# Designs tried in a protein design run: peptides against a protein of PDB entry 4JHK. Part 15

Target 1, 212 residues: chain A of PDB entry 4JHK
Amino acid sequence: EDYKIQSFDLETQKLLKTALKDPGSVDLEKVSSVIVDQSLKDQVFSREAGRICYTIVQAEAKQTNGSVFRRNLLNRLQQEFKAREETRKRSTQEWVCLVSFICNIFDYLKVNNMPMVALVHPVYDCLFRLAQSDALKNEEEVDCLVLQLHRIGDQLEKMNVQLMDELFNLLRDGFLLQEDLSSMGRLLLLEILEFRAGGWKLSDTAQKYYYS

## One batch from the design tools (peptide)

Design b1_p13_2_s4 (made by RFdiffusion4, then SolubleMPNN; from b1_p13_2, 6 letters changed)
Fold by OpenDDE base, seed 2:
Structure b1_p13_2_s4 (fold): chain B 212 residues (1-212), chain A 13 residues (1-13)
Amino acid sequence: as target 1 above (212 residues)
Amino acid sequence: SEFEERVQEILEQ
């Protein structure tokens, strides 16, 4: 498989490639740090980062039956999560990258082909934060919220339907009642409401209407 | 937080 790591310098690319194939030969703490740092800067990479992380975890497990990378990754993720409000204040872009990264780790870093239970509430916490009025008025945050729900909403709902109901109550209220939403933001909220109502699926016609 | 506790559990494995 090819991994999108072109944004890194050549030395770091080599490090990542080695981690993917021979994780025991590299500093996995450094690897995890590099991946998290880049994921906080590039939301597109954060999606790829999930897949990369999963691959490294599997490679290390097979090679040494170890879990050094996963431990370091989750430790760093916890640190960033705890500081999420400060991150949001500092940079909306970094904040949505953080959310995207956490969601992608949830999506890819599965145990026994199941989502990691430990990440369920943190993911919901992030999504609920994006669903607050002060966030819904920011189109970048709405974009992030809707994107994540498209990607992992069905999985999250399976983990906790009550929280999902509560989240979508907020989204519905935002759509109907919040006055300072952008036109696109309001459209995206409507789309995601319909998306869930349709069983986390959109018809081809609806997809074209909202995204083409 | 619950997240901190669960992550800590994973880190201790």
Scores: peptide ipSAE 0.091, ipTM 0.761, DockQ to the pose 0.015
Fold by OpenDDE base, seed 5:
Structure b1_p13_2_s4 (fold): chain B 212 residues (1-212), chain A 13 residues (1-13)
Amino acid sequence: as target 1 above (212 residues)
Amino acid sequence: SEFEERVQEILEQ
């Protein structure tokens, strides 16, 4: 199977390919670091990174019954999450990449075919931060917020409906009351409010209206 | 934080 790793140099590509099929023969800490570093630079890759991580976890479990890769990955996620406010101050782009990566790991890295409970609150914390007034005025942050809710909102709600209700109360208030939203940001908030109200599904009419 | 505690629990398994 092919993975989108063309952005890496040939040596790193070889490392990743080996990790995917023979994880016991490579430094899995180095592999996890490479994946996280690239995910913090490229939101497009962060989606693929979730799939890559899941494959490596499965390969290691099958080969050695080990969990070294997952351990290193979660350690790095913890470090980046802890420093999230500093990251946001340094670069909005890096901040939204971090949120995207955490959400994608939540989406792909299942345990016993279920979401990792440990990631539920960190994901909500990131989304609540994006729902604050100082973030809603930035279209790049609104784009990230709405994208993640489209991808994993239904899964998150199943884990904690109370937090989801509180989050969408903030989004409703932002849509109705905040004056410095961009026109596109306001449209995206309206769309995601309707998306959840429709059971996390878009009608054909809504799809054409918002994304044509 | 709760995240740190939960991650630590997983790492100790």
Scores: peptide ipSAE 0.028, ipTM 0.673, DockQ to the pose 0.015
Fold by OpenDDE base, seed 3:
Structure b1_p13_2_s4 (fold): chain B 212 residues (1-212), chain A 13 residues (1-13)
Amino acid sequence: as target 1 above (212 residues)
Amino acid sequence: SEFEERVQEILEQ
C-alpha cells in the first residue's frame, strides 16, 4: 500500500516504511514522535497520519500482540491536548493542526471497527472551542471546524447526539447573531448547518455554490 | 479529565 510521506527526508521515510511492515525492528516511540511532530506542522499530513497510525497499530498487534506504538501515540496526544489553550495562544496554525490530528486519530484508530470512546469528549471539546465567538471570527479556525465536521460529524453524532445538538446550537447562533464573521466564515457555517440537516450529505449543486 | 483517565487506563495495559 502506498502512503504519502514525501514531506519527510529519505531517512525518516525509510523509518516509517519499516514501521509499517516490521514494527518490531524500529523504535516505536521515535516513530510516534515523528508522526505527531509533523502532524502539528502540516494539517494536510494529519489525514495520512491517521492511516499510518492505524496500520502500525495493526501490524504491531499481529506481530507481537503488543501496543507500544499506540501507548506512546496516545500519551503524546494527551500531552498536546492538555496544553491546547497555550498552543492556541501561541499559534493558530499549530492549534488547528492539533485539532485536525485528534479528529483524524478518532476517524482511523478504531477498535473492533468502533471509535475509541476515550476520544469522543476530547474531540467535542476541541470543536466546542472552535465554536466560541473568539474563534468563529478567525477564518482559519472556521475552516478547521467545518472540515472536521464534514469528515467525522456523522460518527460523532452516533456517539453523542446531545453534544452534537449543543454544538450546532452554537454554530446557528454564530451564523445568525455574530457580527464580526468573515464573508467566507458565514458561508461555511451556513453550509455545515445545511450539511447536517441533509443527513450529513450535500448535493452537487450546493457543493459548487459553497466551494467554487 | 475523563480523557486523561481513560488514556491512562490504556497506557497501563
Scores: peptide ipSAE 0.029, ipTM 0.691, DockQ to the pose 0.015
Fold by OpenDDE base, seed 1:
Structure b1_p13_2_s4 (fold): chain B 212 residues (1-212), chain A 13 residues (1-13)
Amino acid sequence: as target 1 above (212 residues)
Amino acid sequence: SEFEERVQEILEQ
C-alpha cells in the first residue's frame, strides 16, 4: 500500500514504513510523536495519519498482541486536547489541524470495527468550539467544521443524536443571526444544514449549487 | 474529564 509520507525526511519515512510492517522493531513512542507532530502542522496529512495509525495498531496487534503504539498515541492526543484553547490562541492553523486529527482518529482508529467511545465527547467538544460565534467569523474554522461534519457527521450522530441536534441548533443560529460571517462561511453553513437534513447526503444538483 | 478518564483506563490496560 502507498502512504503519503513524502513530507518527511528519508530517515523518518523509513521509520514509518518499518512501523507499518514490523512495528516490533521500532520505537513506537517515537513513531506516534512524529505522526502527531506532523498532523498538527498539516491538515491534509491528518487524514492520512488516521489510516496510518490504524494500520500500525493492527500490525502490532497481529505481531505481538501489543498496544504500545495506541497507548502512546492516545496519551499524546489527550495532552493536545487538554491544551486546545491555548493552541487556538497561539495558532488558528494548528487548532484546526488538531481538530482534524482528532476527527480522523475517530474515523479510522476503530475498536472491533466500532468507533472508540472515549473520543465521542472530545470530538463534539471540538466541533462545538468551532460553532461558537467567535469561531464562526473565521473562515478557516468554518471550513474545518464543515469538512469534519461531512466526513464523520453520520457516525457521530449515531453515537449521540442529542449532541448533534444541539450542535446544529448553533449552526442554524449562526447562519440566521450572526452578522459578521463571510459570504463563503454563510454558504458553507447552509450547505451543511441541508446535508444533514438530507440524511448526510448531497445531491449532485445541490453540490453544484454550493461548490461550482 | 470523561475523555481523560477513559483514555487513562485504556492506558492502564
Scores: peptide ipSAE 0.031, ipTM 0.705, DockQ to the pose 0.015

## One batch from the design tools (peptide)

Design b1_p14_1 (made by RFdiffusion4)
Fold by OpenDDE base, seed 4:
Structure b1_p14_1 (fold): chain B 212 residues (1-212), chain A 14 residues (1-14)
Amino acid sequence: as target 1 above (212 residues)
Amino acid sequence: SRDEEVEELIEEES
């Protein structure tokens, strides 16, 4: 299977390809660092990064029963998560990339075909932060929030429906009461409210209405 | 395991 790693230089691409097939032959700390660094700069890459990470984890487990890559990945993720407020203050773009990466790791990095329970609260914390009034006024943050809920909302709800209810209470309040939302931001909030109400599914008609 | 410890720390920070 091919992975979208064309954004890296050829040497790094070779490193990643080797990690995917023969993780024991490369520096997995370096590999994890490269993946995280790129994910914090490119939101589009973050989804592919999740898939890449899962593959490397599985390959290392199968090859050596090791977990060096996962350990380094999660350590870095923890560091970035702890610094999330500083990241948000410094760069909205890096902040939404961080959220995207955490969400995609949650989505792809399964243990026994199940989401990592330890990532549930960190993901919700990020989404709740995006649902605060100061974030909802920023369309880039609203875009990120809605995108993640489209991708993993159904899975997150299965892990903790109470937190999801609380989150969507904030989104409903934002939609109804917040005055400084952009027109698109308000539209996206309405769409995601309807998306969940429809069982995390969107009709073709609704898809065209909101995203065409 | 060490990985489990990291996971616990992530959860504690949330």
Scores: peptide ipSAE 0.022, ipTM 0.623, DockQ to the pose 0.156
Fold by OpenDDE base, seed 2:
Structure b1_p14_1 (fold): chain B 212 residues (1-212), chain A 14 residues (1-14)
Amino acid sequence: as target 1 above (212 residues)
Amino acid sequence: SRDEEVEELIEEES
């Protein structure tokens, strides 16, 4: 299995590689911190981070039946989530990275092959925040919102369909009523509305139309 | 608060 960790220095790469294979031999708190820090800076890495985290969790469970890494990871995630409004205020980029990271952890870090229930509300809270009018006017936030819904919308809906309905009510309202949406933002909202309406699927033709 | 609830849930999963 190949992991994209080229963005880290060589020492950190070694640390991560060791964590993936022999988690008991490294400081897993440090590993979790490094992963979270990088995920908050690089949205592309956040996707990979989910996979890396899952692998480390599984490796530690198998090796020692431990959960040190997961505990530290979730603790850090909790801290970042609590500070999400401040993060958004400070940097839209960091905010969307945070959302992306939380969503990717939800996507990859399964318990008994199921999403962690504890992450359902945090994910929805983030998506609802992105669905507010002050966020919808920012194309970067709309991009993030739509991307996450494409990735985990079907899974998230299975966890709570009522919240998903409420979320999409906001998105429909935004699409129809909000005046200061960018043309691309409006297009993306329309696409995601149709995506869900189609059972979280999009035809190849439609895909080309929206993302050509 | 919602944040407090999330904290508790995350701790349970940890």
Scores: peptide ipSAE 0.021, ipTM 0.615, DockQ to the pose 0.666
Fold by OpenDDE base, seed 5:
Structure b1_p14_1 (fold): chain B 212 residues (1-212), chain A 14 residues (1-14)
Amino acid sequence: as target 1 above (212 residues)
Amino acid sequence: SRDEEVEELIEEES
């Protein structure tokens, strides 16, 4: 299977390939660090990172019944989440990469085929931060917010519908009341409001209107 | 377990 790791140097590619097939033979802390570092600077990779992480977790469980990789991954995720406000201040790009990574880990890394309960509040905290007035005025942050809600909104709502209602109240207020939204930002907020109202589905007509 | 402890810490910071 192809895991889209061509952006890494040759030695790192070998490390990742070995982790995917024989996790017991590599330093899994180093592997987790490499994956997180790349995910924090490349938003496109963050989606693939979730799939890679899940595969490594399953491989380690089958090979040694271990969970070293998952522990190291979650430790690093906790550190980055804790520092999220400083990250946002330093770089909007790094901040949206962090949010994307956390959301993709939530999407792919399951426990007993269910979302990790421990990630529910961290994900909502990130999305609520993106829904604040100072973030909604930045199109890059709105893009990230809407993308994540398209990917995992239905799963998140099943975990906590009250938080989702509160989040969308903020998005509705932003759409209706905030004056400094970009034209595209306002359009994206309207689309995601309609997306949830339609049961986290978009009609073919609406798809063409917003994205064609 | 150690993994459970990490998950608990993440929840506490949320």
Scores: peptide ipSAE 0.020, ipTM 0.623, DockQ to the pose 0.157
Fold by OpenDDE base, seed 3:
Structure b1_p14_1 (fold): chain B 212 residues (1-212), chain A 14 residues (1-14)
Amino acid sequence: as target 1 above (212 residues)
Amino acid sequence: SRDEEVEELIEEES
């Protein structure tokens, strides 16, 4: 299997490849730290990071019935989540990378093919923060919000439909009532409203309208 | 397990 890790130096690439095949032969704390650090800098990598993390977790479980990597990963995730407001104040880019990372861990790091229940509320908390008026005025945060809902919205709704209804009430209000949205931000909110209304699917005509 | 404890802590901080 090929993983998109070309953004790392050759030594780190080798470390990650070894972790994927033989996790017992590497420092899994270091591996988790490297993955989290890069995910907080590159939102595009965050999706691949989720898949990489899942593979390492499965490999370690199979090899030693251990969970050292997952424990270190979740510990670091907890630390970053706890400091999310400070991160947002310091850098919008780092904040949206953090949200993307948490959402992708939710998407890929499943137990018995089910999402981790403990991640449901943290994910919703991040999405609700992006749905506040001070965030909706920032196109970068709107892009992040809409992207995550496209990726995991259907899964999140299955876990808690009441929170999803509340979230989309905020998005509807933002679309209709907020005055300082960018043109693209307003368009993206309308698109995601239609996306959910269509059963988390986008028609061919709508796809062409919004993205062509 | 320790992993379960970490997961619970994340939920509590949300």
Scores: peptide ipSAE 0.021, ipTM 0.628, DockQ to the pose 0.155

Design b1_p14_1_s1 (made by RFdiffusion4, then SolubleMPNN; from b1_p14_1, 4 letters changed)
Fold by OpenDDE base, seed 2:
Structure b1_p14_1_s1 (fold): chain B 212 residues (1-212), chain A 14 residues (1-14)
Amino acid sequence: as target 1 above (212 residues)
Amino acid sequence: SLEEEIEELIEKES
């Protein structure tokens, strides 16, 4: 498999490549830290990060039956999650990167081919935060919210349909009642409302309409 | 501790 790690320096690339193949030979705490740090800077990488993390977890499990990487990763993730409000205050970009990373970890870091139950509430908490009025007025946050729901909404709903209903109640309210939504933000909310209503599917025609 | 909490969560998931 090819992994998009070109954004790292050569030394770090080597570290990551080694972690993917021979995790027991590297400092997995350092590896996890590097991945999280980069994911907080690059939202695009956060998607790749999920896949990378899953691969390392699997590699370590097979090699040593260990879980050092996963423990360190989740520890760091929890730390960032707890500080999410401060992160949001400091930088919207870092905040949406954090959300993206958490969602991508949820998406990729499966256990027995199932999402980690422990990540369900943190993910919903992030999405609910993005669904608040002060966040919905920011197009960057709306973009993030809608993107994540497109990626993992169906999985999240399977984990907790009640929370998903509550979340979408907020989104409907935002769409209908909030005055300071951007035009694109309002369009995105409408799209995601229809997306879920259609069973987390969108026709090609509709997709073209909203994302042309 | 946070580490212990995460470890417990991992154990539950594994």
Scores: peptide ipSAE 0.025, ipTM 0.683, DockQ to the pose 0.318
Fold by OpenDDE base, seed 1:
Parts: C-alpha cells; sequence; structure tokens
Structure b1_p14_1_s1 (fold): chain B 212 residues (1-212), chain A 14 residues (1-14)
C-alpha cells in the first residue's frame, strides 16, 4: 500500500500517487520516464520501481483496459539496454542500476503471472556481462550480479537452464582461476555457487558465514 | 540481432 517515493519532489510524488490510483488522468509516458530515470540513479529504488510499475500496469488495465504505461516503460528499457555498453563505460554505478532495474522489472512485471519472455535474454545478457573477467574484478559489479541471482535466479533458470549453466561455468572459473578478484568478490562467488547448488536456498548458518 | 529480436518481442507482448 505504501510506496517508497520520498526521494522525489512533491509534485512528482503526486504524479506517481495519481498514476497508481487513476492512471487515466496522468501522462503515463512521463510517469514511466520518471521511474526509469530514478531507477538508473538509485539501485535501491529499482526494487521498489518494479512493484510500482506492476501496480500501475494493473491499474491501467482495470481502468481503461489499456497498456500505454507498459509500452512506454518497455520502450525506454529497450533504449537503455541497447546503450548498456556505453553506460558501463561512462559509469559503473549507472550500469549496475540498469541491470538491477531490468532484473526487477523481470521479477515484478509479469503477464498472467508469468515472466515476460522478451526480458529473458536481456537479463541473461546483463548477467553474462557482469560475469566477464573485466567485470568480476569490480566489487560493485560482483555485488550486483550476486544480488540479482539471489532475487531472480530460480525464476530465470526455469526460463532457460542452459544459459544458467553457462553463466555459472563462468562464475566457477572466475572463482577458481581469476587472480584479481577481491576477497569479498571471491567469497560472494563461492556463496552464489553454493546457493544454486542448494536449489537456490541458503541455510541461516551459511548466510552468517558469508555475510556476517 | 538480439536487440532486434527484443524489439519484436516487446511489440508482441505490448
Amino acid sequence: as target 1 above (212 residues)
Amino acid sequence: SLEEEIEELIEKES
């Protein structure tokens, strides 16, 4: 019921609140742009953004049987995805925010309670990029990678187990062979390897071992 | 390309 939108100015907060309740009365293209822009700046917000987006989609569907918001959102997402390498070059922070946002949209923006098929390959592409040697040496990228796999790894594997196997082969190789991993990075890779091996679950004892 | 495929799939699902 309550959404974390305190980071926006009052006018924008009002816009978002109205979109959640009466989407037909606002410019949904503007709403989508605001959400995407903030998600690219704040990785924490990207999680909330997924929930907000789903709510707006449902509200619009019920009110007008429309999908204007979803179309605008996905179009913007596509644009950002296409420019992902340039984004990474420009700012690691913006890059991991983009990945987080895409993953959270995958998690929340479902159709008939199913993930959007169109997002499967983009999500994997982002995760594979994070699993490359030049990314694994950066703790910020490793943090992002591991966080997303904790959140949506099980769902993503159900969509394509072969890609997940390939991804984790890279992670295993990184853990075992890459020399310039940080201690924390190496620990996180080991944890996520065990997490998947355990059926995407981690015991409380193991959790304390890796995160305490 | 993957990007082109995404465009088509997004359009289909939207």
Scores: peptide ipSAE 0.023, ipTM 0.645, DockQ to the pose 0.819
Fold by OpenDDE base, seed 3:
Structure b1_p14_1_s1 (fold): chain B 212 residues (1-212), chain A 14 residues (1-14)
Amino acid sequence: as target 1 above (212 residues)
Amino acid sequence: SLEEEIEELIEKES
């Protein structure tokens, strides 16, 4: 399989490739740290990071029936989650990268083909934070919110429909009542409202309207 | 706390 890890130096690329094939031969704590650090800097990488993490978890389970990598990964994720408000204050870009990473781990790191229950509330907490008025006025945060809902909204709803209803009540109120939204932000909120209403699908006509 | 609860849940699944 091909993984998009060209942004790393050659030494780190080799480390990651080795972890994917023979996780027992590398320091899995170091591997997890490298993946998390890069995911906090590059939002595009966060999706690939989820895929990489899943592969390493499966490889380690098969090789030694161990879970060292997953434990280190989730511990680091929890540390970053706890500090999310400080991260947001320091850098909006790092904050949206953190949200993207958590959502992509939720999407890819499954147990028995099911999402980890432990990640449901943390994901919703992040999305609810993005749905607050002080975040909705920032187009970068709206972009992140809408992107994650497009990727994992249907899965999250299956885990807790009540929280999803509450979240979309906030998005509806933001679309209708908040005055300091950007034009693109308002358009994106309308699109995601219609996306869910259509069963988490968007028609070709609507796709062209919002993104062409 | 919420963070403590999340930590416990993560540890259980890891």
Scores: peptide ipSAE 0.024, ipTM 0.652, DockQ to the pose 0.806
Fold by OpenDDE base, seed 4:
Structure b1_p14_1_s1 (fold): chain B 212 residues (1-212), chain A 14 residues (1-14)
Amino acid sequence: as target 1 above (212 residues)
Amino acid sequence: SLEEEIEELIEKES
């Protein structure tokens, strides 16, 4: 299987490829740092990063029954999560990349084929932050919020339906009551409300209506 | 704090 790592230099690409196949032969702390750093710069990469991380975790477990990579990855993730408000203030782009990365790690980095319970609240905390009035007025944050809910909303709801209900109450209120939403932002909120109401599925016709 | 609790939970699962 091929991984999208063209954004890295050749030396780093080699490092990542080696980590994917023979994790015991590389510095897994360095590998985790490289992946996190790039994920905080490129939101598109964050989904690929999830797949890469999962593969490295599985490879290390199989090779040495170790979890060095996962430990370093989650520690770094927790550090970034703790600093999320400062990140948001500094750079909206880095903030939405952080949210995207956390959500994709939740999506791909499963334990015993189940989502990590420890990541449920961090994910919800990020999504709730994006659902606040000061974030909903920023289209970049709305885009991120809606994208993550499309990707992992169904899984996240299964972990805690009460929090999902609370989140969507905020989104509904934003859609109905907030005055400084962009036209696209309001449209995206409506779409995601309908998406959940439809069992986290959207018809092809509706897809074209909202995103074409 | 919530962040501390999350850290502990992550460490347990890692």
Scores: peptide ipSAE 0.024, ipTM 0.647, DockQ to the pose 0.804

Design b1_p14_1_s3 (made by RFdiffusion4, then SolubleMPNN; from b1_p14_1 with R2L V6I E8K)
Fold by OpenDDE base, seed 1:
Structure b1_p14_1_s3 (fold): chain B 212 residues (1-212), chain A 14 residues (1-14)
Amino acid sequence: as target 1 above (212 residues)
Amino acid sequence: SLDEEIEKLIEEES
């Protein structure tokens, strides 16, 4: 019921609150733009953004049987995804925010309680990009990669196990063979390898070992 | 491209 939107100004907060309850009374294109813009700046917000988006989608569907918000959201998502390499070159922070946002949309924006199939390949593409050697040497990108796999790895694997196997082959090779990984980066890769091997679960003891 | 499926979604929502 409560949404973390304190980072927005009061006017924007009101806009978002209204969209959540009465989406037909606001400019849903503007709402989607605001959510995406903030998600590209704040990786923590991207998690909340997914939940907010799902709620607005449900509210609009119930109120008007419409999908204006989802259409605008996906349109913006497409634009950002297409420009992902340029974004990465410009700002690692914006890049990892984009990945986080896409992954959280995948996680929360369900259709008939199922993940959107159309988002599977874009999500994997982002994760594969993070698994390349030039990205694995950047701890910020490794953090993002591991975080997303913790959040949606099990769901994503159910959608395409072959791609997940290929992804983790890259992670294994990075862990074993890449020389310029940070100590934390190497530790995170080992943790996520064990996480998947354990059925996407970690014991409390193991978690403390890797994150203490 | 990997964004083709997103394009299809957008078209379906139109």
Scores: peptide ipSAE 0.027, ipTM 0.668, DockQ to the pose 0.495
Fold by OpenDDE base, seed 2:
Structure b1_p14_1_s3 (fold): chain B 212 residues (1-212), chain A 14 residues (1-14)
Amino acid sequence: as target 1 above (212 residues)
Amino acid sequence: SLDEEIEKLIEEES
């Protein structure tokens, strides 16, 4: 199985590869830190990060029945989540990376092939924040919101349909009533509204676009 | 904390 870690230097790549195969032989706190740091810089990596994290978690559990990596990862995630408003103020790019990372952790870090319930509200909190008027006017935030809903919307809805209804009420209102949306932002909102209405189903082409 | 809640959840579901 290949992991997209080319953005790291060779030494860090080696560290990550070792963590994936022999997690007990590396500093898993450092590994978690590196993954989170990179995920906050590169939204594309955030998707891969989720998969990497899941693999390391499974590898450590199998090797030592330990959970050092997961604990460190989640602790860092908690810290970043708590500081999300400050992050947003500092950098929209870092903010959308954070949201992407949290959503991808939700998507990949499953227990018994099910999403972790404890992450449901944090994920919704992030998406609701992106659905506020001050965020909807920013195309980068709309891109992030729509992307996450394409990736995990169906799963989130299964966890809490009431919150999803509320979220989409905001999106519909934004689409219809907010004046300072970009043209692309408005199109994206329309698309995601229709996407959910269609049962969260994508064409093969659309699937490739959002999940490749 | 989020970590504690998640760990508890994992333990319960494992």
Scores: peptide ipSAE 0.026, ipTM 0.677, DockQ to the pose 0.326
Fold by OpenDDE base, seed 3:
Structure b1_p14_1_s3 (fold): chain B 212 residues (1-212), chain A 14 residues (1-14)
Amino acid sequence: as target 1 above (212 residues)
Amino acid sequence: SLDEEIEKLIEEES
């Protein structure tokens, strides 16, 4: 199976490949740190990071029935989440990378084929932060919000429909009432409102209208 | 606090 890790140097690529096949032979704390650090810099990598993390977790469980990698990963994620407001203040780019990473871990790191319950509220907290007026005026944050809802909105709603209703009330109000949205931001909010209303799917015609 | 609750939940899952 191929993993998109060409953005790392050759030494780090070797480390990751070894972790995927024989996690007991590498420093799993170091591996988790490398993955998190890169995910905080590259939003595109965060999706692949989720898949890589799942594979390492499964490999370690099978090899030693251990959970060292998952523990280190979640501890680092916890630290970054707690510092999310400072991260947002320092760099919008790092903030949206953090949100993307948390959402992709939620998407891929399943337990008994179910999402981790511990990540439900942290994910919603991030999405609610992106749905505030001071964030909706920033197109980069709107892009992130809409992208995550496309990827995990249906799963997240199954975990807590009440919070999803509250979130979309904010998005509706932003679309209808907020005056300093960009044209693209307003279009994306309308699209995601229609996406959920359509059962978390969009017709080919609508897809072309919003993204062509 | 909310952050403290999240911390405990994550630790239980790990």
Scores: peptide ipSAE 0.024, ipTM 0.648, DockQ to the pose 0.692
Fold by OpenDDE base, seed 4:
Structure b1_p14_1_s3 (fold): chain B 212 residues (1-212), chain A 14 residues (1-14)
Amino acid sequence: as target 1 above (212 residues)
Amino acid sequence: SLDEEIEKLIEEES
C-alpha cells in the first residue's frame, strides 16, 4: 500500500516506510513524534497520519505484540489535547490541525475493528469548542468543524447520540441566532445540519450547491 | 476536561 509521505525529507520517508513494515527496527518514539509534529502543521496530512498510525500499530502488534508506538502516540496526543486552549490562542491553524489529527486518529486507530472509546470525549470536547460563539465567527474553525463532522459524525453519533444532539443544538443556535457569522460559515452550518438530518449523507445536487 | 480514560490507557501500557 502507498502512503502519502512526500512532504517529509528522504531520510524521514525511509524511517516511516521502515516503521510501516518493520517497526521493531526503528525508534518508534521518534516516529510518533515526527507524525504528530507534521500533523500539527498540515491538516491535509492528518488524515493520512491516521492511516499510517493504524498500520504501524498493527505491524508492531503482529511483530512483537508490542504497543510502544501507540503508547507514545497517545501520550503526545493527550499532551496536545491538554494544552488545546493555549494552542488555540497561539495559532488557529495549529488548533484546527490538532482537532483534525485527533479526529483522524479516532477514525483510523480502531481496536478490534471498533473506535477507541477513550477518544470519544476528547473528540466531542474539541468539536464543542469549535461550536462556541467565539469559534463560529472564525471561518477556519467552522471549516474544521464541518469537515470533521462530515468525516466521523456518523461514527461519533453511534458512540454517543446525546452528545451529538447537544452539539447540533449549538450549531442550530449559531446558524439562527449568531450575528457575526460569515456568509460561508452560515452556509456551512446549514449544510451540516442538513447532512445529519439526511442520515449523514447528501445528494450530489446538494453537494454541488454547497461546495461548488 | 482531561480524558481520564486515555490517561488510564497510557498508564496500563507503560
Scores: peptide ipSAE 0.027, ipTM 0.665, DockQ to the pose 0.408

